# Ledger of designs, part 73: peptides against a protein of PDB entry 1IK9

Target 1, 211 residues: chain A of PDB entry 1IK9
Amino acid sequence: MERKISRIHLVSEPSITHFLQVSWEKTLESGFVITLTDGHSAWTGTVSESEISQEADDMAMEKGKYVGELRKALLSGAGPADVYTFNFSKESCYFFFEKNLKDVSFRLGSFNLEKVENPAEVIRELICYCLDTIAENQAKNEHLQKENERLLRDWNDVQGRFEKCVSAKEALETDLYKRFILVLNEKKTKIRSLHNKLLNAAQEREKDIKQ
Target 2, 207 residues: chain A of PDB entry 1IK9 as posed
Amino acid sequence: MERKISRIHLVSEPSITHFLQVSWEKTLESGFVITLTDGHSAWTGTVSESEISQEADDMAMEKGKYVGELRKALLSADVYTFNFSKESAYFFFEKNLKDVSFRLGSFNLEKVENPAEVIRELIAYALDTIAENQAKNEHLQKENERLLRDWNDVQGRFEKAVSAKEALETDLYKRFILVLNEKKTKIRSLHNKLLNAAQEREKDIKQ
Target 3, 195 residues: chain B of PDB entry 1IK9 as posed
Amino acid sequence: MERKISRIHLVSEPSITHFLQVSWEKTLESGFVITLTDGHSAWTGTVSESEISQEADDMAMEKGKYVGELRKALLSVYTFNFSKESAYFFFEKNLKDVSFRLGSFNLEKVENPAEVIRELIAYALDTIAENQAKNEHLQKENERLLRDWNDVQGRFEKAVSAKEALETDLYKRFILVLNEKKTKIRSLHNKLLNA

## One batch from the design tools (peptide; made by RFdiffusion4, then SolubleMPNN)

Design b2_p13_4_s3 (from b2_p13_4, 4 letters changed)
Fold by OpenDDE base, seed 4:
Structure b2_p13_4_s3 (fold): chain B 211 residues (1-211), chain C 211 residues (1-211), chain A 13 residues (1-13)
Amino acid sequence: as target 1 above (211 residues)
Amino acid sequence: as target 1 above (211 residues)
Amino acid sequence: SEVEEILKELEKA
């Protein structure tokens, strides 16, 4: 079971933060349980896949698009854009919500809820879920932080090896060129010396021919 | 203000999870606000720095050690070790907790609480804090995940550059040696050719002298 | 290394 808790404001009670819990199996399309609380009272309703399909049909909306709107309305916690308005009658237990566009507001969905007999149990379970989620997210954060520190060390180690490799390549090139220039200059000097000896021997032979 | 919410079990109501909220400024040593709730009723008390000092003195415990025990009792959520027992009288609003060691249990602290007039407001604020903490931890997790993915890419990039540097160093060494061997062999061949010409010139001169 | 041996042979000759 997946669960999302969001804070909402009811149009009827805008000064009192309400909490909207939605619980579902794998996908919202298969149906969900909606729970509303004000921290004192709680109301719950089960929405079936058939009700979701009927609401989509009544809206002339494709089911996947409708479920996408339900997800934005019910799970996102109405972000600061106030695109969704929530209405609830405590007397009729009728919950409905509207999507507000620039020039048009339309009802997106409506659900009959039932007042929970023991709201404290629902509220305690909701707080337990929040605390479990906090603990799980903290453990994930600590794991990701340790992994970041590991990856940063590994990066620094490879970077240091890379810099040593670059420096060693440049040093190798410089050393090889220096050694080879010395050897080549020695061989060039020997060639010049032998060439001069050949010229001298030829000049001496030309002198010996001229008695 | 720092805050921690933990789930606890009261010895008087072991079947009902209670929530212990502790709020403090910078350190627990400077005092804290304790709030207890069962999801229907709430009780709050303020504990001063002087009360913490007095409780430490009465226990003959060093203040820093005592605050360390308070932190473990009140903030850790009594982990599965059940080292701390919590007691509360709804009638007297007296809250006390004990540390259970193998052979000895002792009272660690006691606080007078007051019943909150509007528990729903405290419960809503507590749920809001949990939802804010979830959102903050989710944002941290997403950030750390993106940073892990970045560090992993950066590591792969440096590793690939390092491997290319190693291969390029080996290739450079091999290419330089091949080129230098060719040039040196050319010079050695020229030296041998010049030396043979000198020997031939000397032999011809020796023939010319014997003629 | 084979390289240093080649260098030494190139220096001797």
Scores: peptide ipSAE 0.029, ipTM 0.843, DockQ to the pose 0.205; fails the geometry check
Fold by OpenDDE base, seed 1:
Structure b2_p13_4_s3 (fold): chain B 211 residues (1-211), chain C 211 residues (1-211), chain A 13 residues (1-13)
Amino acid sequence: as target 1 above (211 residues)
Amino acid sequence: as target 1 above (211 residues)
Amino acid sequence: SEVEEILKELEKA
């Protein structure tokens, strides 16, 4: 089961932060459980896939688009831009929310909730879920941090080996050329010496023929 | 201000999860605020640095060791090993906790709390803090995950460059030797040819002198 | 190194 808790402000009680919990299986489209609390009272309702489909039809909205709007409204909370307004009557237990666009507000959905007899259990379970989520996220953060530190070390080690390999390649090329030039110059000197000996022998033979 | 919320079980109400909030400035040693809630009622007390020092003295415990035990008890919750037992009287608002060792339990500390008149405000603020902590930790997790993926790419890129550098070094060495051998063999052939010409010229001169 | 052996063979010649 997936779960999201969000802070919302009710139009009737803007000074009292309410918490909207939504719980669902796989997708919000298949239905969800909604729980509202003010930290003293709690209200819960179940919304079926058929009710979601009916609300989409009543709004003349494509179901996937409607579910997309439900997801934004119910799982994001009141985003910083007051895009969604939440209303709840404690007397009727009627919860509804509106999407506020520039020139038009429209009711996005409405649910009948039921007052929870023991709100303290719901509140305790909600706090437990928050604490579990914090613990899991902290453990994940510590793991990711250690992994990042490992990857950074591994990167520095390979980078240092790479720089040494580049320098070793340049040094190898320079050394090989120096050694080759020495050997080649020796062979060139030997060739020049042999040519001079041949020229001298030819000049001596020409002198011996001229007696 | 630093803050920690933990689940605890009270000896008097083991079936009802309580939440212990501890808030402090810089170090727990300088004093702290303790808040207890069951999701319906809340109790708060302030513990001063002087009270912490007095409790350490009354226990004949070194202050740093005592603060270390307070930190384990109050910030870790009841660890999985029942090392700490928490007691609270709703009638007296007296909170105390014990450390359970193998053969000895001892009272680690005790605090007089006051019942909060509006527990819903405390509960709402506690849930708000949990939700803020979740949001911050999620943002940190997403950042660390993206950084991890970046570091892994950067590592793979440098590793691939390093492997290419190693292969290029080996190829360079092999190519340079092949080229050097070719040039050197040409020079050796030229030296051998010049020596043979010198030998022939010497043999012809010896024939001309015998003539 | 293989380098030095090849160089020594190249020098002997």
Scores: peptide ipSAE 0.029, ipTM 0.843, DockQ to the pose 0.175
Fold by OpenDDE base, seed 3:
Structure b2_p13_4_s3 (fold): chain B 211 residues (1-211), chain C 211 residues (1-211), chain A 13 residues (1-13)
Amino acid sequence: as target 1 above (211 residues)
Amino acid sequence: as target 1 above (211 residues)
Amino acid sequence: SEVEEILKELEKA
């Protein structure tokens, strides 16, 4: 089961933060359980896949698009744009929400809730979920931090090896050329020496013929 | 102000999860506010730096060591070792906790709490803090994940450059040696040719003198 | 390359 808790403000009680919990299996489209609390009372309702489909049809909206609006309204809470307005009657246990689009509001959905007999249990379970989520996220943060530190070390190590390899390539090229020039110069000197000996031998023969 | 919420079980109510909030300025040693809730009622007390010092002295414990035990007891909740046992009287509003050390328990500390008049406000604020902490940790997780992905790309890029540099160094060395051998062999052939010409010239002179 | 020039100069000579 997936779960999301968000804070909302009710039009009837704008000074009191309420908490809206939604729980579902795999997809919100398959239906969900909605729980509302003010920290003293709690109210719960179950919304079926058929109700979601019916609301989408009644609105002349494609089901996936409607579920996308439900996800924005119910899982994000009142975003910074105040795009969704929440209403609840404690007397009728009727919850409804509106989308505010340019000077026009329209009802996006409505749910009949039931007052929970033992709200303390719901509140405790909600706090437990929050604490578990905090612990899981902290463990993930610590893991990711250690991985970042490892990756940074590994990057520095390979970067340092790369720079050494570049320098070693340049040094190798330079050293090989220097060595080659030395050996070639020795061979050139030997060629010149042999050529001069050959010229001298030819000049001596020409002198010996001239007697 | 720093803050920690933990779940605890009271000896008097072992089936009901309670929540222990501790809030402090900079260090727990300077004093703190303790809040206990069961999701219906809440109780709060303030513990001063002087009370912490007095409890450490009464226990014949160094203050920093005592604060270290307070931190383990009050901020971690009942750890997996059940090292700390929590007791609370709803009638007297007296909270105390014990450390369990091998077949022996001893009182580590005690606090007089006061019942909160409006527990719903305390519970709402506690849930708000949990939701804010979740959001902050999620944002940090997303940031660290993006950094990990960046560092991994950067590592792969430099690793690939390093491998290319190693291969290029080996190829350079091999190519330079091949080219050097070719040029040296030409010079060696020229030296041998000139040496043979010199030997032939000497043999012809020896024939001309005998002639 | 400076190498090929050095090699060519070393061949001419």
Scores: peptide ipSAE 0.028, ipTM 0.842, DockQ to the pose 0.152
Fold by OpenDDE base, seed 2:
Structure b2_p13_4_s3 (fold): chain B 211 residues (1-211), chain C 211 residues (1-211), chain A 13 residues (1-13)
Amino acid sequence: as target 1 above (211 residues)
Amino acid sequence: as target 1 above (211 residues)
Amino acid sequence: SEVEEILKELEKA
């Protein structure tokens, strides 16, 4: 079961933050349980897949698009743009919400809710879920923080090894050339010496022929 | 102001989860506000720095150690080891808690609470704080996740560059040695050729003298 | 490269 709690403002009670709890299995389109509370009273209703399909059909809206609007309305609370307006009558237990666009306002859905006999239990369970979610998110944060610290160390280690490898490559090239030049200059000197000896031997032979 | 909400069980109502809200400025030792709720009623009290100091003195405990115990008791809830036991009388509004060790049980602190006139406001504010904390922790999680993904990419990029640098260093060394051996062998061949020419010239001179 | 120039100078000799 998935759950989302959001804060909403009701048109009838704009000064009192209400909490909208939505609970569903896998997808919101399969139906959901909706709970409304003011922190003193609670109201709960079940919305079936058939009701969601009927509302989509009545609106001449594709079901997936309609469910997408339900998800935005019910799981995000009223976004800062007041795109969704929520209404609830404590007398009729009738909950409805509207989508407000610039030139168009329309009812997106309506639900009959039942007043919960023991609202304190629902409120306690809601607070427990919030505290559990906080604890889980804290554990995820601590894990991600430790992982980031590990990755940063590993990056610094490889970066330092890479910089050393670059420097060592340049140093290797320079050292190899210095060594090669020394050996080759020795061979060049030996070649020059042997050439001079050949020239001298030829000059001596030319002197011996000229008596 | 710092705040912590925890769930506790009262000895008098062990089947009903209570919520303990503690609010303080900078350090718990400077005093705190404590709120208890069952999701229907709420009770609040203020504990001053002087009361904390007096309780530490009455217990013959160093203030920092005492505050350390308060932090464990009040900010962690009852840990799974039931090291802290909570008691509250709705009649007297008297809240007290004990530390239970194997061979020693002692009262750690006691507070007079006042019943809140509008518990729904306190409960709504508590739920709002939980939802705000969830949203903040989610934003931190998303940030840490993006940072983690960045660090992993950066690590892979440097690792791949490092591996290429290692391979390029080995290839450079091998190529330089191959080229050097070719040049050196050419010089060795020239030296051998010149030496043979010198030997032949000496042998021809020795023939001309004998002739 | 400076390498190839050094090698070419070493070959000319």
Scores: peptide ipSAE 0.029, ipTM 0.843, DockQ to the pose 0.188; fails the geometry check

Design b2_p13_4_s4 (from b2_p13_4 with V6I A8K A12E)
Fold by OpenDDE base, seed 2:
Structure b2_p13_4_s4 (fold): chain B 211 residues (1-211), chain C 211 residues (1-211), chain A 13 residues (1-13)
Amino acid sequence: as target 1 above (211 residues)
Amino acid sequence: as target 1 above (211 residues)
Amino acid sequence: SEDEEILKELEEA
């Protein structure tokens, strides 16, 4: 089961932060449980897939688009853009929310909630879930931190080996050229010496023919 | 101000999870605010640096060691090891906790709390803090994840450059040796040819002298 | 390597 808790403001109680808990299985379109609390009282309702489909049809909205709007409204809380307005009557237990566009406001959905008999239990469970989520996120952050430290070490090690390889390649090329120039110059000197001996032998033979 | 919320079990109400909130500035030894809640009622008290020092002295414990025990007891909750036992009387508003060792149990501290008049406000603020902490930890997690993905790409890029550099070093060495062997063999062939011409010229001169 | 041996033989002749 997936769960999201968000803070919302109600039009009827704009000074009191309310908490909206949504719980669902796999996808929000298959239905969800909605819980509202003010930290003293709690109200819970179940919204079925059939209700979600009916609300989409009544709005002449494609179901996937409607579920996308539900997800933005119910799981993100009221973002700072006041795009979603939440209303709840404690007397009727009627919860409804609207999407506010520049020139058009429309009701996105409405749910009948039931007052929870033991709100303290729901509030304790909600706090437990928040604390569990904090602990899980801390463990993930510690894991990612250790992995980043590992990757940084591994990067530095390979970078250092790469720089050494580049330098060693340049040094190898320079050393090989120096050695080969020495050997080639020895062979050139030997060729010049042999050519001079051949020229001298030819000049001596020309002198012996001229008596 | 630093803050920690932990779940605890009270000896008087072992079936009901309580929440212990501790708030302090810089260090716990400079004093703290303690809040207890059951999700319906809340109780708050302030513990001063002087009270912490007095409790350490009364226990004949070094202050830093005592603060270390307070941190373990109050900020970690009851770990699964039952090392810390929490007690609270709703009638007297007296909170005390004990450290349980194998053969020795002792009172670590005791605080007088006051019942909060508006517990819903304290509970709402506590939930808000949990939700803010979740959002901050999620943002840290997303940042670390993106950094992890960057470091992994950078590692793969350098590793691939390093492998290419190793292969290019070996290929350079092999190519240089091949080229130098060709040039040296040309010089050796020229030396052999010149030596043979010198030997032939000497043999022809010996024939001309014998003739 | 065979190439190093050939180079050594080229240095020695």
Scores: peptide ipSAE 0.021, ipTM 0.847, DockQ to the pose 0.253; fails the geometry check
Fold by OpenDDE base, seed 5:
Structure b2_p13_4_s4 (fold): chain B 211 residues (1-211), chain C 211 residues (1-211), chain A 13 residues (1-13)
Amino acid sequence: as target 1 above (211 residues)
Amino acid sequence: as target 1 above (211 residues)
Amino acid sequence: SEDEEILKELEEA
């Protein structure tokens, strides 16, 4: 089961932060349980897949788009943008929420909730879930931190090997050229010496023919 | 202000998870506020630096060691090891906890708490803190994940450059040797040709002298 | 190395 808890402000009680918990199996589209609490009382309702489908049809909205709007309203919490307004009557247990756009506000959905007999149990379970989520996220962060430290070491190691390889390539080329020039110049000197010996031998033979 | 919330089980109410909040400035040694809740009622107490010092003296324990034990008891939550047992009387508002070792159990500390008039406000603030902590940890997780992905790309890029550099070094060495052998063999052939010309010229001169 | 042997054969020869 997936779960999301968010802070909301009710129009009727704007000074009191409420908590909206939504829990679902696999997808919000398959239905969900909504729980509202003020830290003293709790109210719960179950929304079926059929009710979600009916609400989408009544709104003349495509189901996937409607579920997408439900996800934004119910799971993100009211972010600072006041895009969603929440209303709840403790008397009727009627919960409804509106989407506010620049030029248009409309009701996005409504649910009948039921007052929970043991709100303390719901609140304890909600706090437990928050603490479990904190512990899991902390463990993930510690894992990612260790992995980042490993990757940084591995990067430094291969970077240092790469720089050494570049320098070694340049040094190798320079050394090989120097050795080659030495050997080649020696052979050129031997060729020049042999040519001079041939010229001298030819001049001596021309002298011997001229007696 | 730093804060830690943990789950604890009271000996008097083992079936009901309680939440122990400890809040402090900089160090637990400087004093702390302890808050206990069951999700319906809340109890709060303030422990001063002087009380912590007195408790350490009464226990004949070094202050730093005592604070270290307080930190384990109050901040870690009762982990599965049942090393710490917690007791609370709702009547006397007396909270005390024991450290259980294999052969020895001893009282580690005790605090007088006061019942909070508006427990819902304390519970709401506690849930808000949990949600804020979740959001902060999630943002850190997302940052570390993006950094991990960056470091992995950077590692792959330099690794690929390193492998190319190794191959290019080996190819350079092989190419330079091949070119050198070609040029050197040409010079050796020229030397051999010039030597043969010198031998022939010497043999012709020896014939001319015998004539 | 094989390369040093090749260089040496090239020097001697």
Scores: peptide ipSAE 0.019, ipTM 0.847, DockQ to the pose 0.189
Fold by OpenDDE base, seed 1:
Structure b2_p13_4_s4 (fold): chain B 211 residues (1-211), chain C 211 residues (1-211), chain A 13 residues (1-13)
Amino acid sequence: as target 1 above (211 residues)
Amino acid sequence: as target 1 above (211 residues)
Amino acid sequence: SEDEEILKELEEA
């Protein structure tokens, strides 16, 4: 089961932060449980896939688009742009929310909730879920931090080995060329010496033929 | 201000999860605010640095060690080992906690709390803090994950460049030696040819002198 | 090592 808790402001009680919990299986489209609390009272309702489909049809909205709007409204909380307005009557237990666009406000959906008899249990469970989520996220963050530190060390080690390999390649090339030039120059000197000996021998033979 | 919320079980109400909030400035030693809630009622007390010092003295415990025990008790919650037992009287608003060791249980500290008149505000603020902490930790988690993926790419890139550098070094060495051997063999052949010409010229001169 | 031997054989030759 997936779960999201968000802060919302009710139009009737803008000074009192309310908490909207939505719980669902796999997709919000398959239905969800909605829980509202002010930290003293709680209200819960179940919204079925059929009710979601009916609300989409009543709005003349494509179901996937409607579920996309539900997800934005109910799971994001009131995003910083006040795009969604939440209304709740404690008397009727009627919850509805509106999308506010530039020139048009329209009701996205409405749900009948039931007042929870023991709101303290719901509030405690909600706080427990928040604390569990914090603990899990902290453990994951510590793991990712340690992994990042490992990866950074491993990167530095390979980078240093790479730089040494580049320098060793340049040094090897320079050394091999120096040794090669030395041996070549010796062989060139030997060739020149042998050519000079051949020229001298030919000149001596030409002198001996000329007596 | 630093803050920690933990789940605790009270000896008097082991079936009802309570939440212990501790808030402090810089160090727990400088004093702290403690808030207890069951999701319906809340109780708050302020513990001064002087009270912490007095409790340490009354226990005949070194202050740093005592603060270390306070930190373990109040900020870890009941760790899985039931090392700490929490007691609270709703009537007297007296909160105390004990450390349970193998053969000795002793009171670590006690605080007088005051019942909060509007517990819903305290509960809402507590949930708000949990949700803010979740959002911050999620954003940090996403950042660390993206950084991890970046570092892994950067490591793979350098590793691949390093392997190419190693292979290029070996190939360079092999190529340079092959080229060197070719040029040397040409020079050796030229030296041998010149030596043979010198030997022939010497033999011809010895024939001409014998004539 | 092998490379030094090849260089030495090339120098001695």
Scores: peptide ipSAE 0.020, ipTM 0.847, DockQ to the pose 0.180
Fold by OpenDDE base, seed 4:
Structure b2_p13_4_s4 (fold): chain B 211 residues (1-211), chain C 211 residues (1-211), chain A 13 residues (1-13)
Amino acid sequence: as target 1 above (211 residues)
Amino acid sequence: as target 1 above (211 residues)
Amino acid sequence: SEDEEILKELEEA
C-alpha cells in the first residue's frame, strides 16, 4: 500500500492545520482510503474506482486527467498556495475540494467520510508512518552520501591518472624528439665529413693529373 | 532548536505506542524540553542543565557520560530492543526511565511532566515537524541522487579521456619511432653511398698509380 | 620494442 500525508487547511478552520492521509494500492485510479485529522478527531472514507469514474464522468473529464488532478490535490501537499480549496463539514462528514483557476473555481471531487471511533489509534499510526518514512529516508540519505563520497574518490583517482598520462605523453614526445635530433645531427655531421673527404680526394686527384 | 521524535513503549501501556519528543538548543547538556504523547493526550516537561547535572551527580556519573546515556535513551528511537524501559504515571505525571543491563536495571533519569491543555496543537505541531523532516530529507535525497548521477557522468568522461590518452601515448610512440627510423635509414643510406664513393675514388687512384 | 632496438642501433651506428 502506498501512502501520502499532506497538510491542508479547511476553509471552515483556516487556523487549524489538518492532515490529509491518502492510501492506495499501486495506483490512485483503483481507489483509495482518505483520512482527515486535526490531531484530536479523525474521519475516514473509502473511495472506489467506480466513484472515481463517476466523478470523472460527471465532470466530463477523461479519467486519467481526473486522476491526475486528484493526485495534485490530495497527494502533492499544499500545491502552489491556494490552487486547491478544501472544505469539510464535521456535522455531515462531507468532504469536498475545489480547483481555483484565475477566474473560475470548480468542484473537483467530494467524499463522504465517517468519524473514526478511536482517533488516537489513527493518529498514532500516522505518526508511526511519518517516523518510518523519516528513518527510511535517512538511511537512503546516508547510503547516497557514502556513494557520493566513493564516486568522488574514484573520480579523483582517475583524474590523477589522466593528468599523469597527459604529462607522460608530453614528456615522451619531448624526449623522443630530443633523442632523434641528437642522432640526426650526428648522422648529418658524418655526411658532411664524408662529403668533405670526397671533395679532398677529388682535389688531390686533380693535382696528381696536373706533372 | 534541534528536535527528535521517537517511538517508545511505556511499561504501564505496552500495547499503545507513545511518542517521545525531545527538543534542545545546540546540545542536550544545556537542557531540553520533553514531550510525551499517546495521540490523544500530551505531557510536557522542561529539564534544565542544573537538573541534568544533579541527576549525573546522584548517579555518580560523569556529566558527559550521563548526557551520552540520555542521548541513547531519549533520542536514539528504540535502541536495541529492551535496553531502556520507560515508565510514566498519568496521575502523578512522573516520567522515569531505566537502563537494563544483563543482570542489573537502574534508573537513568526521572522528570515531572505537566499535562498539556491543548494536546491537539502539540500533536499537530509534531506531525508538521515530521512532514517538514520528510520533505527536507526527500529534497536532500533528490539532490544527492542528482549529484551521484553527475559524479558518475564525470567519472565516465574522465575514464574515457584517460583511455584515449593511454591509446594516444602508445600511438604517438609508435608513430614517432616509425618516422625516426625512416629518416635515420635515409641518412644511413646516404652515409653508405658516400663511403662507397670514397672507396671507389681510392681504388681509381690506386689504378692510376699502377698505371 | 623492435622500434626501440632499431633506434638504439641507429644511435650506435
Scores: peptide ipSAE 0.020, ipTM 0.847, DockQ to the pose 0.267; fails the geometry check

